# Ledger of designs, part 66: peptides against a protein of PDB entry 4A54

Target 1, 94 residues: chain A of PDB entry 4A54
Amino acid sequence: MSVADFYGSNVEVLLNNDSKARGVITNFDSSNSILQLRLANDSTKSIVTKDIKDLRILPKNEIMPKNGTKSPSTNSTKLKSAETYSSKNKWSMD

## One batch from the design tools (peptide; made by RFdiffusion4, then SolubleMPNN)

Design b2_p21_8_s2 (from b2_p21_8, 6 letters changed)
Fold by OpenDDE base, seed 4:
Structure b2_p21_8_s2 (fold): chain B 94 residues (1-94), chain A 21 residues (1-21)
Amino acid sequence: as target 1 above (94 residues)
Amino acid sequence: EEEEREKLTKELKEAIKKILE
C-alpha cells in the first residue's frame, strides 16, 4: 500500500506539538515527506510527516464543521470537509 | 465498517512509516 491509495480520505492528524489538523488527503510529496490536506475552507495545509504523532481516518458519518467554500477532490467521497484545530490535551480515537 | 476504517488507518500509518525509513 502507498499513501496515494488513500487520496480522498478524510483524516485527523495529531502533531507532536499536540495541535490537530483535519482534512482530506490530496497529495503526498515522497521526496520531502510532506502530507497535504485540503481543509474545510478549501485551503491546503502541508504537514511534515515526521511531525505526526498520530492520525486516523474519520468515520463517514462524522459531520465536520465547514469554514468556507469546498472544492471537489479527484476522488468521489461522501465525507464532509475538515479544518485545522488548535492544540489540545486529549486524543481520542473513535 | 468501523473495523475496516481501523484497518485502513493502520495501513495508512504503515505506508507513511515506510517513507520515513
Scores: peptide ipSAE 0.589, ipTM 0.908, DockQ to the pose 0.712
Fold by OpenDDE base, seed 5:
Structure b2_p21_8_s2 (fold): chain B 94 residues (1-94), chain A 21 residues (1-21)
Amino acid sequence: as target 1 above (94 residues)
Amino acid sequence: EEEEREKLTKELKEAIKKILE
């Protein structure tokens, strides 16, 4: 499997500083080890993979509470907030 | 469904890890 196989997947990324980002994987720069996410506001967030503490693929049928850009997957819900936020809750898989 | 997502998540993590190696 390659990272490219997951393009279009909606993911939540937990960073080493305990902040989180959510978005759709649009690209991976192997040379710089940078994962690119399209956020809910259609902007792009570049994340250095070394800064990733953990990540998870979000459910396809999960309804996102906030408005935003729909994921590229068929019948996908809108992404959550585009901004990176501090995680105050414990990290868990739904 | 959840198990599949967990599997896919693991695969993605491994895919990233392999590139970093």
Scores: peptide ipSAE 0.603, ipTM 0.908, DockQ to the pose 0.735
Fold by OpenDDE base, seed 2:
Structure b2_p21_8_s2 (fold): chain B 94 residues (1-94), chain A 21 residues (1-21)
Amino acid sequence: as target 1 above (94 residues)
Amino acid sequence: EEEEREKLTKELKEAIKKILE
C-alpha cells in the first residue's frame, strides 16, 4: 500500500518533541518526506516524517477535544476537531 | 472495526517507512 491510499484518513501524529497533531491526510511529498494534514481550522500542517515518533488512524466517530478550532466539512465526511499541541504525554493506541 | 483500524495504522506506518528507506 502507498500513503496515498490513506488520503482522507483522520490521524493523530505524535512527534519526537512530544507534540501532537491531529488532522486529515491530504498529501504526502515522497521527495521531501513531508506528510500534510488538514487541521480543524482548515489550515495545513506539514510534518517531516523523520520527526514522527508514532501515529494512529482515528476512529470515524471519535470525539476530539477542541482548541479554538472548528472541524472542517467535506462532502462525504464531517471532520472532527484537528489540533496541534505541545507536551501531551497521554498516548495510547486503540 | 478496531482490529481493522489497527491493521490500517500498521499499513500506513509501513508505507511511510518504505519511503524513508
Scores: peptide ipSAE 0.600, ipTM 0.908, DockQ to the pose 0.706
Fold by OpenDDE base, seed 1:
Structure b2_p21_8_s2 (fold): chain B 94 residues (1-94), chain A 21 residues (1-21)
Amino acid sequence: as target 1 above (94 residues)
Amino acid sequence: EEEEREKLTKELKEAIKKILE
């Protein structure tokens, strides 16, 4: 199984600096170990995988805040909003 | 649904880990 099998998945990533990013996996650079996420505002965030503390695939029915941004969409599916934020809230899996 | 999502999450983590090794 490869990371490419998860392209299009909506994920939350917790980084080593305790910041969080939420977005859709659009690419993975195996040579440089970089994960790319498409955010709610259609921008792309590149994450070095060694900086990832934890991650989870988000449920489709999860309600996420919208801070003046739109939800990303695919050819056949509208996805929930993605964002970057810093929080000290307890990390938990649904 | 939740169980499947947990399984997929684990598989994704393992896929990333294998690349880092």
Scores: peptide ipSAE 0.597, ipTM 0.908, DockQ to the pose 0.713; fails the geometry check

Design b2_p21_8_s3 (from b2_p21_8, 7 letters changed)
Fold by OpenDDE base, seed 4:
Structure b2_p21_8_s3 (fold): chain B 94 residues (1-94), chain A 21 residues (1-21)
Amino acid sequence: as target 1 above (94 residues)
Amino acid sequence: EEEELEKKTEELKKALEEILK
């Protein structure tokens, strides 16, 4: 299975620096090992794969707001943007 | 459903790990 099979998935990424990012996987640069996420504000965040400490795929009911586009889901929750996650030393999937 | 997401998460992790080799 390739990373491309997960394009469009909502993910939460915990980085080695204890920062946390949440977004939709839009692209993967295999040559540079860079994962690209579209954030809630429609900006793009590039993450080097080696900097990823942990990640999880989020439920589909959590939607990413897009400017000028209605959510296809009737029961959708807004995703939060990237945040600093330094308070916890252990991350468990919800 | 949560179990399915966990399974998909593990598959994604494996896919990323293969790239780092």
Scores: peptide ipSAE 0.614, ipTM 0.908, DockQ to the pose 0.673
Fold by OpenDDE base, seed 5:
Structure b2_p21_8_s3 (fold): chain B 94 residues (1-94), chain A 21 residues (1-21)
Amino acid sequence: as target 1 above (94 residues)
Amino acid sequence: EEEELEKKTEELKKALEEILK
């Protein structure tokens, strides 16, 4: 199994600095161990894997970036703004 | 569904860990 198998997945990433990013996995640079996320504002955020404290894959029917890789789900809501926030937010999956 | 997402999450984590070796 490779990281490429998860391209198009919407993920929430908790970084070692306790900041969070949410986006769709668009690419992975294996040489540099850099995960690329398409954010809600259609920008790309590059995250060094070693800086990842934790992550989770979000439901397919959850909100997606506007111009990210589409989820297999037909019922996806688009995010309108990039979401990067502090660790004060609770992680919950229904 | 949550259980499946958790499983996939762990698989992704493992995939990332293998590259860091």
Scores: peptide ipSAE 0.610, ipTM 0.907, DockQ to the pose 0.707
Fold by OpenDDE base, seed 1:
Structure b2_p21_8_s3 (fold): chain B 94 residues (1-94), chain A 21 residues (1-21)
Amino acid sequence: as target 1 above (94 residues)
Amino acid sequence: EEEELEKKTEELKKALEEILK
């Protein structure tokens, strides 16, 4: 399976510096190992894969960037910061 | 559904790991 199979997925990324990023995977540069995320404000964040400590795919029903996503588009909203990070997806879904 | 997301997460991690090898 390739990283491209996950384009449009909403992810939370924990970096080695303990910072976090949330966004939709829009592209992956395999030559340079750079993962691109579209953030809630429609900006793009580039992350070097070696700087990733951990990540998880989020449920589709959570807050998504409004543009440039394969998942259902939502209105412009800020992702909540109060959610605790876990690499395991332990969300109850309908 | 929760198990599916966990499985997909692990698959993505593996895909990224293969690129770094």
Scores: peptide ipSAE 0.610, ipTM 0.907, DockQ to the pose 0.655
Fold by OpenDDE base, seed 2:
Structure b2_p21_8_s3 (fold): chain B 94 residues (1-94), chain A 21 residues (1-21)
Amino acid sequence: as target 1 above (94 residues)
Amino acid sequence: EEEELEKKTEELKKALEEILK
């Protein structure tokens, strides 16, 4: 299975520096091992794979807040520090 | 559905690990 099989997946990424990003996988640069995420603000964030500490795929129906929305989440792809991160998906789903 | 997401997550992790080898 290739990384490309996960294009379009919404992911939460924990980096080695403990920063967090959330976005949709749009591309993977194999030459540089760079994972590209489309963020809530429609910008693209490039993440070096070696800098990834952990990640999880989020439900597809999870809404990423767009700029100007009243969503409690930041418009940035950076996850709020107050949010808990788990490598395991713990959403109550059928 | 949760199990599926977890499975996909692990598969993605494996795919990324293979690139780093």
Scores: peptide ipSAE 0.611, ipTM 0.908, DockQ to the pose 0.676

Design b2_p21_8_s4 (from b2_p21_8, 6 letters changed)
Fold by OpenDDE base, seed 5:
Structure b2_p21_8_s4 (fold): chain B 94 residues (1-94), chain A 21 residues (1-21)
Amino acid sequence: as target 1 above (94 residues)
Amino acid sequence: EEEEREKLTKELKEAIEKILS
């Protein structure tokens, strides 16, 4: 089997510096021994294979931790619609 | 499924190692 057979696989890579990267394998440069991962933010990370301490394929159902873009907390300022009570001045003519 | 994933992981590692050699 070739690395290309695993394109599209979601993997967790543990590097020699104990950092971790998670992404989908998009490419492998055999000439330079570089593994390319597409990260959750759609950026590409290039990893030199010699720097890999360990690697594992993640389950397909494992949602890549979307870097929680802090959904701008729409401070729904409840604009208290000031109910302008139009006091209907009922002028009874008597 | 876990066993299969482990197998695939091993195969991927082997594939990478083969390119390095």
Scores: peptide ipSAE 0.617, ipTM 0.909, DockQ to the pose 0.603; fails the geometry check
Fold by OpenDDE base, seed 2:
Structure b2_p21_8_s4 (fold): chain B 94 residues (1-94), chain A 21 residues (1-21)
Amino acid sequence: as target 1 above (94 residues)
Amino acid sequence: EEEEREKLTKELKEAIEKILS
C-alpha cells in the first residue's frame, strides 16, 4: 500500500520532540517526505516524516477535524475518507 | 474494530517507512 491510500484518515502523530498532532491526512510529498495534516481548527500542519516517532489511526469516536477534504482517486476502500467524515457517513471497523 | 485499526496503522507505518528507505 501507499501513503496515498490513507488520505482522509484521522491520525495521531507523536513527534520526536514528544509533541502530538491530530488531524486528517490530506497529502504526502514523497519527494520531500512531508506529511500534511488538516487540524481541528482547519489549519494545515506539515510534518517531516523523519521527525515522526510514532503514529496511529484514531478510532471513529475521536474528534474529527471539520470540513473534510475530498479523497484522492485511489483504489483503496478500507479507510473512511475525510469526505465521508464530513458527510457523517456511517463507517465501522472490525 | 480495534484489531482492524491496528492492522491499518501498521500498514500506514510500513508505507511511510518504505518511502524513507
Scores: peptide ipSAE 0.585, ipTM 0.908, DockQ to the pose 0.677; fails the geometry check
Fold by OpenDDE base, seed 1:
Structure b2_p21_8_s4 (fold): chain B 94 residues (1-94), chain A 21 residues (1-21)
Amino acid sequence: as target 1 above (94 residues)
Amino acid sequence: EEEEREKLTKELKEAIEKILS
């Protein structure tokens, strides 16, 4: 299975610096090993995969981000508020 | 439901790992 099979999945990514990002997988650059997420505010975040400590697919009922999906090859959903947090702080991004 | 999500998560991790290897 390829990463492209998971486009549209809502994921939480834990980075090596202990920060977290949540968003929908929109693209994966295999040549450069970059994962792209669409955040709740419709902005995009590019993540170098070697910086990923862990990740998980979120359930559809996950509150933040809202309207997420857990299955690959699902329709893209619009999120209301983006959220980024570290071990100490959680903040919302409009 | 949780089991399926865990399976999908594992498969995604493996897909990424294969590219990095």
Scores: peptide ipSAE 0.587, ipTM 0.908, DockQ to the pose 0.776; fails the geometry check
Fold by OpenDDE base, seed 3:
Structure b2_p21_8_s4 (fold): chain B 94 residues (1-94), chain A 21 residues (1-21)
Amino acid sequence: as target 1 above (94 residues)
Amino acid sequence: EEEEREKLTKELKEAIEKILS
């Protein structure tokens, strides 16, 4: 298998400096050996694979804190069809 | 499910190692 087969996977990366990064694999640069992760804040982090001490795939349900980009609740403005009450003004001409 | 995830993790690690060699 290739690294590309894992695009879209949520991973936790432990670096040699004991720092951790969590994100979705978006790209792998084989020429430079760089793994790209999209982080929870929608930024991209580039990690040199030589700096990776360990890596694990996270379960799908681990809620990356969706920065609540409120999916724009399309307030479907229910266009209340203004029932035009046509008040028939019965103008009685006498 | 956890076992499958561990398997996939191993496969990913192997895929990375193949590129580094």
Scores: peptide ipSAE 0.615, ipTM 0.908, DockQ to the pose 0.620

## One batch from the design tools (peptide; made by RFdiffusion4, then SolubleMPNN)

Design b2_p22_1_s1 (from b2_p22_1, 8 letters changed)
Fold by OpenDDE base, seed 1:
Structure b2_p22_1_s1 (fold): chain B 94 residues (1-94), chain A 22 residues (1-22)
Amino acid sequence: as target 1 above (94 residues)
Amino acid sequence: EEEEKREKLTKELKEALKKILE
């Protein structure tokens, strides 16, 4: 399975620095191994995969970020379509 | 049962991320 199969899942991420982040998986940058989470305040947090100490998918009955998709309740990889936050790096040269 | 399923999914997600680091 790919990380993309889990788009829309609400997760708690524990980082190597012992900080935590909770949010819905909205995107994954395969080139840079960066996981993007939509947080409760609708902001987006980018997490480098190597900085992840641990993570878990949260129960669907827990608090969900706004505009987030419910966590999977089954072991099926078939998830409802979630709004994918795709941020493209924009480079401008003046 | 639901918790077990979630645990399984969590494991699968972890494995998916682990493969990225390999």
Scores: peptide ipSAE 0.600, ipTM 0.913, DockQ to the pose 0.690
Fold by OpenDDE base, seed 2:
Structure b2_p22_1_s1 (fold): chain B 94 residues (1-94), chain A 22 residues (1-22)
Amino acid sequence: as target 1 above (94 residues)
Amino acid sequence: EEEEKREKLTKELKEALKKILE
């Protein structure tokens, strides 16, 4: 299975610096090993794969506040939050 | 059941990303 099979999935990513990001997987740059997430504000966050400490696919029923156009999704997966979180936020699995 | 499915998919995604780093 490839990363491309998960395009449209809503994910929460925990980075090595303990920051977190939530977004829909829109692309994977294989040349640079960069995972691209579409955030709730329709911006794109690029994450270097080696900087990922952990990640999880979020429930489909989670919704997110949207600022502008709806985030792209290949299925009905939604986002809960598109904010970048600091290390003070506790990591937990839903 | 849905949670189990998400867990499985999460594992598969993590494995896919892990292979990229190998």
Scores: peptide ipSAE 0.608, ipTM 0.913, DockQ to the pose 0.678
Fold by OpenDDE base, seed 4:
Structure b2_p22_1_s1 (fold): chain B 94 residues (1-94), chain A 22 residues (1-22)
Amino acid sequence: as target 1 above (94 residues)
Amino acid sequence: EEEEKREKLTKELKEALKKILE
């Protein structure tokens, strides 16, 4: 499968610097290996593929973060965070 | 069942991205 097959999927991305981003996959730049996510505030975040530590596709009923945030609040969702996970570990999915 | 499906799709997406880095 290609990355394009996942356009429209809502994902949570954990980066190598342990920051998180959550959004819908809207584009992939194959020339530069850049994944683009549309965030809840309708802005776009560009992520270099090599900087991705882990990722997961979110459930359809998952609530996207509010404006100004990259991750949903614990009050809105009770999903476990993978911030402390090392590289190549299986991401927890509730 | 839905979680299993998402896990499978997640794996496939990760593999697709991994191939880009090869």
Scores: peptide ipSAE 0.620, ipTM 0.913, DockQ to the pose 0.589
Fold by OpenDDE base, seed 3:
Structure b2_p22_1_s1 (fold): chain B 94 residues (1-94), chain A 22 residues (1-22)
Amino acid sequence: as target 1 above (94 residues)
Amino acid sequence: EEEEKREKLTKELKEALKKILE
């Protein structure tokens, strides 16, 4: 299987420096061996594959807070609609 | 059952990444 088969998976990555990253796999750069994760704050983290000490796919019931998404393990995003309230006044003369 | 599947998928992902480094 290819890394692309795991796009959309929610993973925890342990790096060689003992730091951890959690996010959804969004892309893999084959030329540079870079794994891209979308984090809970919607930012993107790029990880060099050789810097990975360990990783695991997270269970679906483990919720990672993400704006506009119920399940962080899915690549779907809820469309947010903005409501604009406008008030108009009637101007009448006698 | 779901944990076993998750473990299998994790292993497969690790192998996929390992092949890239070879």
Scores: peptide ipSAE 0.618, ipTM 0.913, DockQ to the pose 0.700

Design b2_p22_1_s2 (from b2_p22_1, 8 letters changed)
Fold by OpenDDE base, seed 2:
Structure b2_p22_1_s2 (fold): chain B 94 residues (1-94), chain A 22 residues (1-22)
Amino acid sequence: as target 1 above (94 residues)
Amino acid sequence: KEEEERKKKTEELKKAIEKILK
């Protein structure tokens, strides 16, 4: 499997500083080890993979807390704010 | 079953990223 096989997947990324980002995987730069996400506001976020503490693929029907926005994906998955945020909440799967 | 599949896919994605970092 390659990272490209997961393009279009909605993911949550936990960074080493405990901030989080949520978005759809649109690209992966292998040469620079950068994961690119499309955020809910249609902007893009580049994440250096060495800064990733953990990540997970989100279910298609996951509902985000209030103040979230819908992702630009075809499934209209609800995402948190497009900006990087910090969360102390434990990850869960539905 | 769907959750387990998603977990499996997540692990596969992690492995795919790890392969590039090595």
Scores: peptide ipSAE 0.621, ipTM 0.911, DockQ to the pose 0.786
Fold by OpenDDE base, seed 1:
Structure b2_p22_1_s2 (fold): chain B 94 residues (1-94), chain A 22 residues (1-22)
Amino acid sequence: as target 1 above (94 residues)
Amino acid sequence: KEEEERKKKTEELKKAIEKILK
């Protein structure tokens, strides 16, 4: 399985500096190890994988970017603007 | 069930990223 198999998935990325980014996976640069996310404002954020502390695929019922490729969720609230978090937040999966 | 499936997919994604880093 490759990262490309997850293109279109909405993810939350927790960085080593405890900031967060949310977006749709659009590309992975294997040469530079950079994950690209499309944010809610349709801009692209490049994340160096070494800076990733943790990540999760967002559930269907959570807020998702306004625009993006097909996501695993259909009935989620869409963000109108890019949303990033400067504080660490915890999440859980059942 | 859905949460577990999402968790599984998350782990698969993490593994996919890790595979590239090595």
Scores: peptide ipSAE 0.615, ipTM 0.911, DockQ to the pose 0.739
Fold by OpenDDE base, seed 5:
Structure b2_p22_1_s2 (fold): chain B 94 residues (1-94), chain A 22 residues (1-22)
Amino acid sequence: as target 1 above (94 residues)
Amino acid sequence: KEEEERKKKTEELKKAIEKILK
């Protein structure tokens, strides 16, 4: 499996600074180890993989970013706004 | 089952990232 196999997946990323980002995986720069997410506002967030504490693919009933693609097992629900959670240290699965 | 599959896919994604970093 490659990261490219997960393009279009909606993920939540927990960073080492305890912030969270939600978005659709649009690209992975293997040379620089950068994961790119499309956020709810259609902006792109670049995340250095070394800064990732944890990540999860969101369940099918989770809210999807605007204009994002879904994984085969996910449903699309438009996000109201870009979701970036600062100083959120709680991590749990749905 | 769906949650477990999602969790499995999550782990596969993590492994895919880790593989490149090694």
Scores: peptide ipSAE 0.615, ipTM 0.911, DockQ to the pose 0.700
Fold by OpenDDE base, seed 4:
Structure b2_p22_1_s2 (fold): chain B 94 residues (1-94), chain A 22 residues (1-22)
Amino acid sequence: as target 1 above (94 residues)
Amino acid sequence: KEEEERKKKTEELKKAIEKILK
């Protein structure tokens, strides 16, 4: 499978700086390894894949944040991160 | 069932990204 097979998927991305972004995958720049997410306000966030600590595909009913709003970590989330893309996803799935 | 499917798809996406990074 390729990254393009997941265009339109709603994802949560955890970055190495522990910030989070939620959006729909709209594009992937393979030359520069940049993942593009469309946010709730229709703006685009570009993420360098080497800065990604972990990611997960969200349920279809999950709400995306507006531009400039980072997804906060709350007690209800119970998220755990993986160091590499080859690591098993240990995040809780709702 | 849906949760497990999302987990599977998540791992597939990670693998797809990893292939590009190599």
Scores: peptide ipSAE 0.620, ipTM 0.911, DockQ to the pose 0.567

Design b2_p22_1_s3 (from b2_p22_1, 9 letters changed)
Fold by OpenDDE base, seed 1:
Structure b2_p22_1_s3 (fold): chain B 94 residues (1-94), chain A 22 residues (1-22)
Amino acid sequence: as target 1 above (94 residues)
Amino acid sequence: EEEEKREKLTKELKEALAKILA
């Protein structure tokens, strides 16, 4: 398998200097052996492969790069349940 | 099972990177 097969994977990378980076694999430069990650802030981090001490693929459900999709603040319009005041006007015509 | 799959994929990714450095 090639590194390209893992594009889109969310990974945690541990570097030789003990720093960590988390992001989605967006590209691999084979000429320079550079792995590119898209970080949570939408920036790109370039990592030299030889500087990688360890790495792991993270679960998809782990919310990593918050694509700042501003979830539209759904103004939860508290739909006040219109209490259907069924006033049964019992008009007893005696 | 999913965790095991991720572990396998992780290993494969590591191997792919290692081949480039070798």
Scores: peptide ipSAE 0.626, ipTM 0.913, DockQ to the pose 0.704
Fold by OpenDDE base, seed 3:
Structure b2_p22_1_s3 (fold): chain B 94 residues (1-94), chain A 22 residues (1-22)
Amino acid sequence: as target 1 above (94 residues)
Amino acid sequence: EEEEKREKLTKELKEALAKILA
């Protein structure tokens, strides 16, 4: 199997410095041995494979980074229609 | 069973990465 077969998998990576990264595998650069993860904040983290101490595929029920489908925020500018206040001038003729 | 499958996939991913580094 190739690393490409695991694209889209949610993984936790433990690095040699004991730091952890969680994200979805989006790409692998074989020339440079770099694993790319998309994080929960939609940023991309590049990890050199030799720096990986351990890794595991996470359960599907664990919070996957939302594919940043930016739902178009429809800024519905609700134009409040100006209520025309009709001032009835009562003209009293003495 | 799902955990066993996940463990197997994890092992396969580790092996795939190890082959590239070798």
Scores: peptide ipSAE 0.624, ipTM 0.912, DockQ to the pose 0.582
Fold by OpenDDE base, seed 4:
Structure b2_p22_1_s3 (fold): chain B 94 residues (1-94), chain A 22 residues (1-22)
Amino acid sequence: as target 1 above (94 residues)
Amino acid sequence: EEEEKREKLTKELKEALAKILA
């Protein structure tokens, strides 16, 4: 699989400097190995792949905090993810 | 079930990134 297969996934990235970033994967620069995330405030964060210590795909229901380069915000919003998740449906006549 | 799929996808994403770094 390629990184492009995961576009739309909501992820949390742990960097080598122990900082964290949360966002939706929107693009991958193969020439420079740069992963691009769209953050809760609709800004874009670029992460060099070699700087990634760990990462995980988050549940689509998680609310993510807003952050910015100039004025960080503690506000949070629910991000829309294009990732497909399994669902359980219980049919009831009631 | 959602967690299981999410874990699987996470592993696959990590593998994809690892191939780039190799």
Scores: peptide ipSAE 0.611, ipTM 0.913, DockQ to the pose 0.615
Fold by OpenDDE base, seed 2:
Structure b2_p22_1_s3 (fold): chain B 94 residues (1-94), chain A 22 residues (1-22)
Amino acid sequence: as target 1 above (94 residues)
Amino acid sequence: EEEEKREKLTKELKEALAKILA
């Protein structure tokens, strides 16, 4: 199974710093190993997988976050900064 | 029974995450 199979699941995550987060799994960034949760206040929390100490799937009957705002898909648009090399043709007259 | 299912799913989720970290 993949993490994507668990999208929509309500989970409690225990982090290595002993903090806890509860929310619905909305996305997983495989490139950065980041798990995204939608919290009860409709905000999104990103958790680095390596920082997860433990997790559990919560009962369906438990209060779930409102299906609010689409988790901003961080389309990492690689802004290719076009370095405009202004070649200053300095005409040096000897 | 429902709790057992959640436990199984939890295990599978953990395994899925572990595979990514490996």
Scores: peptide ipSAE 0.621, ipTM 0.912, DockQ to the pose 0.562

